# Peptides against a protein of PDB entry 4PN1: the designs that were tried, part 108

Target 1, 261 residues: chain A of PDB entry 4PN1
Amino acid sequence: KIEMNFLNKPIVPDTTKVISNFLTHYLITEPVEHVEIEAKLGTLIDLETQNRFEFPVMNETILNPEFNLRTRFESDMTASEHKYLNEFLNQAFRDSQKPGRLPFAYKHTKQVDLFYETEDNSRDKIRVSKNQSDNQVLACVKKRRVADLFLYCPNDAFDIRISISDELPVSMPSGNQQPSLTRLKDRVGYVHQEIKIDLTKTTQNDPVYDTTERHELEVEFGNIADLRDRAQKAKDGMEAPLFRRVQLFMDNVRILRREHS

## One batch from the design tools (peptide; made by RFdiffusion4, then SolubleMPNN)

Design b1_p18_8_s3 (from b1_p18_8, 9 letters changed)
Fold by OpenDDE base, seed 3:
Structure b1_p18_8_s3 (fold): chain B 261 residues (1-261), chain A 18 residues (1-18)
Amino acid sequence: as target 1 above (261 residues)
Amino acid sequence: MEEFKKEFSKLIEEMLKK
């Protein structure tokens, strides 16, 4: 007979507890109404060297937001890394269609994002997203970044930023208003157990700078209502459902950040 | 960002008391 430990009960990793508390704060304590919760793969850059920062740790580490560590986060990767991850996820998709597995859902979208200044000259711009094929409006929102949590991952290809955002639905800008910025997005989306994984290629035409291309991978909680319910239960003393969902989310992130060509 | 840092600090403190 084999047991998990001397109590023969599951234990919760410290990382899971910290992230769960972070999420509970912005889901329940100071609730964000139209909350988006995502993790992006990228690199923590040392502002002094402009290279990836070297923290004196040997494993995945949540950085304390109280300290200014003189870093910035770059949510980008090379085209080759992005292509490799796309191929990896395509294989994972195929494998999930086999008997006995839970299948991925798949969607490929091409959209244009138009950014507009607000009439009140607020810091946040209005984003209108349209489908490139038929010009149908997909969304019109004002997005506000609320909070970030950074994970340094010295053993993997990428570091992680977990972000809390508020995406407020708003009315369309006036017909005579011109966009201040336009971006083209080519997005391949995968959904598994209500966790969304998006590979996005963004193209931006800058009049001063030549056409810039960005390659991003993001992991998002696909069922906010369920997550909020779990967070409320955690606040009421039943933490296990929230811990399980956060663990699932982070395991998916951990798989992805380890893959590279 | 400053407000978040303060609030998150409280969360960590509460966790350490358990």
Scores: peptide ipSAE 0.040, ipTM 0.532, DockQ to the pose 0.227
Fold by OpenDDE base, seed 5:
Structure b1_p18_8_s3 (fold): chain B 261 residues (1-261), chain A 18 residues (1-18)
Amino acid sequence: as target 1 above (261 residues)
Amino acid sequence: MEEFKKEFSKLIEEMLKK
């Protein structure tokens, strides 16, 4: 018989604690009403070198937002990397259908996103998402980025950006308005234990750069109400449920960022 | 942990001011 440690009890990594506190702030302390919490795979780029950021650490590290590191985050990957992840997730999906496992749910969506300027000319645009097959409206929202937390992952193919966003439902723009921007999205979505994993191909037309295609992978908390409940419990002194949920989320992210073609 | 949470909340607040 073996034990986890000399106490034979689970221990919580600092990464989990820091992320949990980050989430608790925007769930409970300064609550975002229509909060979306997602992690994107990408690359931290050094603005001076235009290469991947280099920091003197040897493992996953949350960057302190108080420091200006002169970086940008590129939430993109190659088509081959994206394809590999798709195949990887397809296999994971199949394996999860076996007896004794919790199954994935799967959804494939092709949609068009139409962006409109607001009447008040605010910074945030209205996004109307429609299904490409039947032109049904899927969503009409104003999305505001609230906060970011960056994880530098020197041993993996990708770095991570965890984002807090406010996705406010709004009324449809007037029929006379033309979209300022149109994006086509081909999204393959996987859901396991209410954690959403989305592979998205985005096509956008640019008058200067012609048609561009982006490949993104996102991991999102699929049950915000449950997460908020866990965060509240954590504020009340019971932290374990929140830590477990954040650990699950981060383990999924860690699995994905380690995979490469 | 409570003190840590407080300090982190302050950090987040500072982030929002930038």
Scores: peptide ipSAE 0.020, ipTM 0.422, DockQ to the pose 0.086
Fold by OpenDDE base, seed 1:
Structure b1_p18_8_s3 (fold): chain B 261 residues (1-261), chain A 18 residues (1-18)
Amino acid sequence: as target 1 above (261 residues)
Amino acid sequence: MEEFKKEFSKLIEEMLKK
C-alpha cells in the first residue's frame, strides 16, 4: 500500500491557498456585488527595460502586490500563438465529446462594444455591447477593476493576471451621446465544468495608431454563485471545496499558458 | 490602486499570522 505522505492526507499548494484567500476577500470579506473573476494570459513587462520582467525565481510565483516591481501587464499575444491555442482548444473540444468524458460547450460570438462617458465624469466608461449581426443589446455595464494578482511564470510562454472586476449594470446612455470608443470583438468561447475559456480578437480604430488588433485569451469562473458559496464555506472552516475549485481553475490556466506555436 | 494595495496588505498580514 502506498500513502501520499506521512499523514496520508492531501496537501494544498501555497498557490492555491493564496489565490483562494485573495478570492475570498473580494467574495466574502469585502464583497463585490457584480463580481467578475478572470485570468488573462499575457506578459509582465519591466518598465525600465521594456522587456519581459525577470525575477530570481524558477517556477510559477505569485507576486506580492505590496511591492512595486515597476511592471506593466500586456494582455496580448501574437496571431500565431492565438491561432495555435484555438487549434489546441478545438482538439480538446473534440476529445471531450467522446464517451466517458465531460464535454466542452462551444460558442462563437461577434459583438461591438461602444464606450460612453458617464454623466458624473467618472474614470470608468459605460460599455454597451451589441451583437454585430442584429444589433441586439447584450449588456450595458460600467466595469471597475477592483484588484489584480499577478503570477510570474518563467517556464511558460505567458504570465498571468488574475483580476477582480465589478460589472455594474447601468441604464443605456442617452440617444444624444456619441461613443468615445468603438471596439469589434470576435470571440470563441469554450466552457468546461463551468470554467470559461475565451479567445478574443479585438479590433480598434485609433486616429493616431491606425487600426490595431489584439489577441487575448481569458479564463473565467463561470459560476460565481457557486464560487461565493465555496468561499463562504471556507470562511466557516471548510476550505476543501474552495481549494478544489481554485485548483481546477489554475490547472486549466497552467495548461493554456504552457502552449505556444 | 492605492486602496487595493492597502486592503490587500491587510489580507496578507492576516495570512502571515497563521
Scores: peptide ipSAE 0.030, ipTM 0.510, DockQ to the pose 0.207
Fold by OpenDDE base, seed 2:
Structure b1_p18_8_s3 (fold): chain B 261 residues (1-261), chain A 18 residues (1-18)
Amino acid sequence: as target 1 above (261 residues)
Amino acid sequence: MEEFKKEFSKLIEEMLKK
């Protein structure tokens, strides 16, 4: 017989606890009503050197938000990296269809995002998302970034930004309004155990910089209601369900950030 | 974010005491 440790009880990693606390704050303590919670793969850039941030640590490390590290996060990756991850996820999808596995769901979406200025000239723009094929309105929201948590991952291809956003549904802009910005999004989505993994290619036309493309990979909690329930239980003293869900989320993120061509 | 920072600081303090 083998035991887990000298207490023969599960131990929760600090990473899981910190992230769980972060999520609980914006799910329960200061609740965001229309919350979106996602992790993006990218690179922490040192603003002074314009190179990848360097910190004297040897593994995954959550950066303390109280410290001004003078960094920015670049969520863009190369087309080659994006293609590699797509192939990797395609293989994972195929493998998950085998007997005895939980299968991925797959969805390919092409949409147009139209951004409109608000009447009050607020910083947050209204985003209207439409399906490219039939112009069906998919969403009309004001998205606000609420909080970020950064993970420095020196041994992996990418660093991680976990973001809390508020996607407030709003009324459609008036018919006479013109969009200030238009983006095309080609999104390949994989869902496994209610965790969403999206590869997104964004094309944006800029009068000055011409057409630019961005390639992003994001991991999102697909069941916010369940997550909020788990967070509430955690506030009430039962933390295990939340920890398990966060652990699953982070394991998926860890798998993806380790992959590189 | 500021409220989270405060809560986060408390969490870190508790972790350091263990």
Scores: peptide ipSAE 0.038, ipTM 0.536, DockQ to the pose 0.385

## One batch from the design tools (peptide; made by RFdiffusion4, then SolubleMPNN)

Design b1_p19_1_s1 (from b1_p19_1, 11 letters changed)
Fold by OpenDDE base, seed 1:
Structure b1_p19_1_s1 (fold): chain B 261 residues (1-261), chain A 19 residues (1-19)
Amino acid sequence: as target 1 above (261 residues)
Amino acid sequence: SESLKKLLEENKDLLYVPP
């Protein structure tokens, strides 16, 4: 007979608790109304060296946001890495279609994002997203970054930024306004157990730096209502459902950040 | 816009492949 530990009960990893508390704060304590919660793969860059940040830890570590480590986060990867992840996720998709598995859903989307300045001179721009094929408006929002949580992952190809954002639906800009920025997005989305994984190639023209491409991978909670419910239960003393959902999310993130070309 | 047209022309190649 084997037991899990001396209590013979499951334990919750500290990482799960920390992230759960972080999410609970912005879901329940100071609730963001139109909340988006996503993790992006990228690199923590040391502003002094302009290289990947080196922290004196040996494994996945949540950085304390109260400390300024003089870092920036670059949400990008090489085209080769992006292609590898695409192939990896395609294989995962195929495997999930087999009997006895929960299947992935897949969607390919091409959109154009038009950014407009606000009439009230607010810092946040209005983003109008349109389908590239038929120019149909998909969304018109003002997105505000609320909070970030950074995970330094010295053993993996990527570091992680978990972001809390507020995506406020707003009215369309006036017909006389010109966009200040235009961005093309080519996105493939994979959904498994309401966790959304997106690979996005972004193309942007810059008058100074010419055309730039970015390759991003993001993991998002696809069911915010359920997550909020779980967070509320956690505040009420039943933490297990939230912990399980956060664990699932983080396991998916961990799988992805370990993959490289 | 001319900027959009340019972007579209530069990005004809599909990076992603379906499953």
Scores: peptide ipSAE 0.043, ipTM 0.650, DockQ to the pose 0.013
Fold by OpenDDE base, seed 5:
Structure b1_p19_1_s1 (fold): chain B 261 residues (1-261), chain A 19 residues (1-19)
Amino acid sequence: as target 1 above (261 residues)
Amino acid sequence: SESLKKLLEENKDLLYVPP
């Protein structure tokens, strides 16, 4: 018989531990009240070369946020890549409907995001999201980016940014206030085992570049309450449930970042 | 607004829907 290792027990990858600790900090230690946790596919750009960042490693590597690497993250892809991922996820959806599988849920959403300046001229804008079809308000929030964790993925098409955000519900802007920015979002969302995968085409007017289009893919934890419970258990000495959920999340991210046309 | 209406007319369903 073949065993996994000399203990014949599963071992947790170091990447899983590092990410789990990062999440636990903002779920439990310094808890963010209205936390959103997502991974975006994109490219780490070296600010000096304006090319993809190059680091002397040969596999997925979490970058230490304490070091200034002089990089920026671009959360975008080509229309062709986006189309390919859409087709890939559609096939995954179809396959998951077969007997013996856990099914995907699917949702197509078209929304308009209206951005407003705050009265106190804070850096954070108020975002009002409405359905394009009936103009019903979906959300009115002020989103604050709390922390980022970057993964350099030299063997894959994309690098990854994991972000912790606080989405604070706020009151609607005054009726006389005009939006500073209007953004159209065409989003297809896939949910599997409470992990959300969204493909989004964003169209907005830019004062410098006129109309711009962006293609994004994001993976989000769909059940924050469950994740927070798992993180609390981890702080109490039982880490396995958290590690399993983080591993599931990261495996989905890894599948997606490896796909290319 | 007229600008929003124009944007809406110019943008179609660009993502594929599974059967």
Scores: peptide ipSAE 0.073, ipTM 0.664, DockQ to the pose 0.013
Fold by OpenDDE base, seed 2:
Structure b1_p19_1_s1 (fold): chain B 261 residues (1-261), chain A 19 residues (1-19)
Amino acid sequence: as target 1 above (261 residues)
Amino acid sequence: SESLKKLLEENKDLLYVPP
């Protein structure tokens, strides 16, 4: 007989606890009403060197948000990396269709995002998302970034930003209002156990830089109601369900950030 | 808009390979 440890009980990794507490704060303590919780793959850039951030650690490390590290996060990758991840996820999808596995769901969406200024000239713009094929309105929201948690991952191709956002549904802009920015999104979504993995190519015109493309990979909690319930239980002293869900989320993130061409 | 027309013209092809 083999035991897990000298207590013969599972223990929770510190990373899981820290992230769980972070999520609990914005789910329960100071609840965000229309919360979106996602992790993006990218690179922590040192503003002083313009190179990838270097920190004296040897593995995945959550950065303390109280410290000004003079960094920015670039949620982008090369076209080649994006293609590789697409192929990787396609293979994972195929493998998951085999007997004895839980299958991925797959969806390909092409949408146009129209950004509008608000009447009060607030920093947050109204985003109208439409399907490219039929111009059907998919959403009209005002998105607010609430909080970020950064993971420095020195052994992997990508660093991670976990973001809390509030997507407030709002009324459509007036018909006379012109968008300040137009963005095309080509997105493939893979869903496994209510965790969403999205590859998104974003194209937009810039008056200065002409047409620019961005390649993003994001991992999102697909069932916020369940997550909020788990967070409430955690706040009430039962942390295990939340820890399990966060661990699943992070394991998926870890798989993805390790894969590179 | 002209910007949208330009974007649509430049991005006619599917960008991803399905499973």
Scores: peptide ipSAE 0.046, ipTM 0.629, DockQ to the pose 0.013
Fold by OpenDDE base, seed 3:
Structure b1_p19_1_s1 (fold): chain B 261 residues (1-261), chain A 19 residues (1-19)
Amino acid sequence: as target 1 above (261 residues)
Amino acid sequence: SESLKKLLEENKDLLYVPP
């Protein structure tokens, strides 16, 4: 007979607790009304060296936001890395359709994002998203990033940024207003157990730098209402449902950041 | 099932990225 530990019960990783507390703050304590919670794969860059950040740790580490570590986060990867992840996720999708598994949902979308300046000249821009095929308006929002949590991952290809954002639905800009920026998005989206995984190729024209492409991978909580309910239960003393959901989210992120060709 | 086979075949596409 084998037991998992001297209590013969599962334990919660410290990383799960830290992230759960971070999420609970912006879900319950100081609630963001139209909250989006996502993790992006990328690279922490040391501002001094302009190379990948080096920190004296040997595994996945949440960086304390109270300390100025003199870093920036680049939410981008090479085309080859992006292609590999696309192939990996397609295979994962296929395997999930087999008997005894929970299936992925899959969607390929192409959209145009138009960015407009606000009348009050606020820092936040209005984003109008349209479907490329029929020009149908998909969304009109003002997005504000509220908080970030960075994970340094020295053993993996990518570091992680978890972001809390507020996506406020707003009225369409006036007809005489021209967009300050236009961005094309080609996105392949995968959903498994209400966790969204998106591979996005972004193309934009820059007057100074010509046409630029970006390749991003993001993981998002697909059911905010459920997550908020779990966070409330955690505040009320029942933490297990929240911990389980955060663990699921982070395990998906960990799988993805380890994959490379 | 035939429906599963169809779904699998329809989801072989990739997001276009340069080699």
Scores: peptide ipSAE 0.036, ipTM 0.641, DockQ to the pose 0.013

Design b1_p19_1_s2 (from b1_p19_1, 11 letters changed)
Fold by OpenDDE base, seed 2:
Structure b1_p19_1_s2 (fold): chain B 261 residues (1-261), chain A 19 residues (1-19)
Amino acid sequence: as target 1 above (261 residues)
Amino acid sequence: SEEFKKMLEENKDLLYVPP
């Protein structure tokens, strides 16, 4: 007989605990009402060198947000990397359709995001999202970034930013207000066990720099209500359900960040 | 702008491949 350890009990990785605590704070302690929780693949860039930051660690490490590390996070990748991940996820999708597996769901969406200044000149803009095909309004929100948690991943192609955002539904801009910014989003979404994986190409027309494209990969918790419930249970002393969900989320992230062309 | 949208529609890239 083999036991998993000398206690013969599951042990939770420290990374899982840290992330779980982070999530619990913004789900329960200081709850964000319309919370979005996602991880983006990207690169921690040293502001001084403009290269990928180098920390004296040899594996996945959550950075302490209390320290100013003089870094920025670039949530972008090359078109080739993006294509590779698309192909990878397509294969994963196909494999998941086989008997004995839980299947992926797939959706391809194209939308236009229109950004408007607020009447109070707040920092946050109003985003109106419309379907490109019929201009149907999909959402009108004010998105606020609440918190970030950064993971430095020296052995992988990408670093990770886990973000807590508040997507507050707001009224449509009225009158003859013109958008300050317009973005086109081409997104392919894969959903597995209520974890959403999105590849998004964003095209933006800049009057100065012409048209720019960004290629992003994000992993999102697709069932916030369930996650909040799990976080509440964790706060009440039953941590296992939350840890399991966070572990699933992070395993998916880990799979993706290891893939490269 | 409508012009921008038109331009993008005319220059669709094929980066995304369906499953």
Scores: peptide ipSAE 0.053, ipTM 0.582, DockQ to the pose 0.013; fails the geometry check
Fold by OpenDDE base, seed 5:
Structure b1_p19_1_s2 (fold): chain B 261 residues (1-261), chain A 19 residues (1-19)
Amino acid sequence: as target 1 above (261 residues)
Amino acid sequence: SEEFKKMLEENKDLLYVPP
């Protein structure tokens, strides 16, 4: 008989614990009402060198947010990398349709986001999201970035930003108000076990700046209610369900960040 | 806006549907 370790019990990676605690804080301790939790693939950039940040570690490392490392996070990739990930996920989708597997769900969405300034000149903008094909309003929200957790991944193509956001539903802007920014999104979404993986091409029209294009990959918890329940149980002393869910999420992120053209 | 319309016309599908 083989045992897992000298205690013959599962052990939770420290990364899982740290992330679980981070999530629990914003799910339970100081709960965000309309919480969105996502991980974006990108690059930690050293503000001084304008190159990828370098830290004296050899593997995936959560950076301490209490330290100002003079970095920025670029949630972007090349078109080639984005295409590769699309092909990779398409193959994963196909493979998941086989007997004995849990299937992916797939959705292609084209969306327009209109951003409006708030009357109080707050940093948070109102975002009106519309279906690009029929101009149907999908959402009107004020999104607030609550917290970020950065993972430096020296062995992979991408670093990771895990973000907690509050998407507060708000009333539509007045008819006389003009958007300050327009963003077109071409998105393919893959859902597996309630983890949502989105590849998004974003085209942004800024009145002041030139049109910019971005290629993003994001991984999101698709069932916040379940996650909140798990977090509550963790707070009450039963951590295993939360750890399992966070581990699943992070494993998917880890798979994706290793893939590149 | 006219600029928006232009963007829509230029915005082609980047990502393809799996078979």
Scores: peptide ipSAE 0.043, ipTM 0.604, DockQ to the pose 0.013
Fold by OpenDDE base, seed 3:
Structure b1_p19_1_s2 (fold): chain B 261 residues (1-261), chain A 19 residues (1-19)
Amino acid sequence: as target 1 above (261 residues)
Amino acid sequence: SEEFKKMLEENKDLLYVPP
């Protein structure tokens, strides 16, 4: 008979613990009311070299936010990489429909985001999202970035930013106010076991910088109430449910960041 | 806005997976 280890018990990787603690802080300790928790694929760029950041580690590493490493994160990829990931996820979707598997849910959405300045001249803009097909308002929110956690991934195509945001529902802006910015979003969304994976192509017209296009992949916790419950249990001494959920989330992220054309 | 939408459609690279 083979055992897992000399204790014959499961062990939790340190990465899972660190991320779990980070999430618990903003779910329980200093709770964000309308919290959004997502991981984006992208590149950590060294501000000195303007190339991908180089750190003396050989695998996935969480960077300590207390240290300024003079980096920026670019949440973008090439069109070819984005297309490859789309095809990959399409295949994963098809395979999940087979007997004995848990199926993906799929949704294709096209929307327009209109950004408005706030009356109080706050840094945070109001975003009105509308469906492109019927112009129905999907959401009106004020989004605030609360915290980031960066993962340097030297063996993979992408680095990772995990972000905590507060997405506050707000009233529609005044009818006489014009949007300061307009973005088109073409998004395909995949949901598996309440983990949401979105591929988004964003197009923005800028009168000064011409039209820009961005290709993003994000992974989001789809059930915040459940996650908050798990985090509370962890604070109360039962950590296993939270660790399992974070492990699932991170395994999905790890699969995606390894894929490239 | 219409030209903007047209540009998006012309450069569509996302694939719909029918159920």
Scores: peptide ipSAE 0.048, ipTM 0.543, DockQ to the pose 0.013
Fold by OpenDDE base, seed 4:
Structure b1_p19_1_s2 (fold): chain B 261 residues (1-261), chain A 19 residues (1-19)
Amino acid sequence: as target 1 above (261 residues)
Amino acid sequence: SEEFKKMLEENKDLLYVPP
């Protein structure tokens, strides 16, 4: 017989524990009501060099948020990288439809986001999301970034930002108010075991500035209620369900960040 | 403008997996 270790019990990776604790804080300890939890692929940029940040580590490392490392995170990737990931996920989708597998769900959406200034002149803008096909209002929210956790990944093409946000439903802006920013989103979404993977091409049009295009990949927890339940159980001493869910999430992220053209 | 949005949208394409 082969045993896992000298205790013959599974162990939890330290990364899983750290992330689980981070999530538990904003799910249970100081709960965010309309929480969104996502990981974006991107690059940690050193503000001094304007190049990718270099840290003296050899593998995936969660950066301590208590220390200012003088970095910014860029969530953009090249069109070529984005296309490759799209093809990769398409193949994964097809393979998951085979007998004995859990299938992906797939959705292609085209959306327009209109951003409005708030009356209180807050830093947070109101986002009105509409379906591009029929101009139907899908959502009107004020999104606030609550916390970030950064993973430096020296062996991969991308670093990771795990973000906790609060998406507050708000009233529609006045009909006389003009948007300060418009953003077109072409998104393909893949869902597997309630983990959402989105590839998004964003075209942003400013009234004053040039049009910009961005290519993003994000991984999101698709079932917050379940995650919150798991986090509560963890606070009550049963950590295994939370650890399993976080491990699943991170494994998906790790798969994606390792893929490159 | 709505016209601008339409023009941009027509040029957007991601790989679609047919059902």
Scores: peptide ipSAE 0.051, ipTM 0.584, DockQ to the pose 0.013

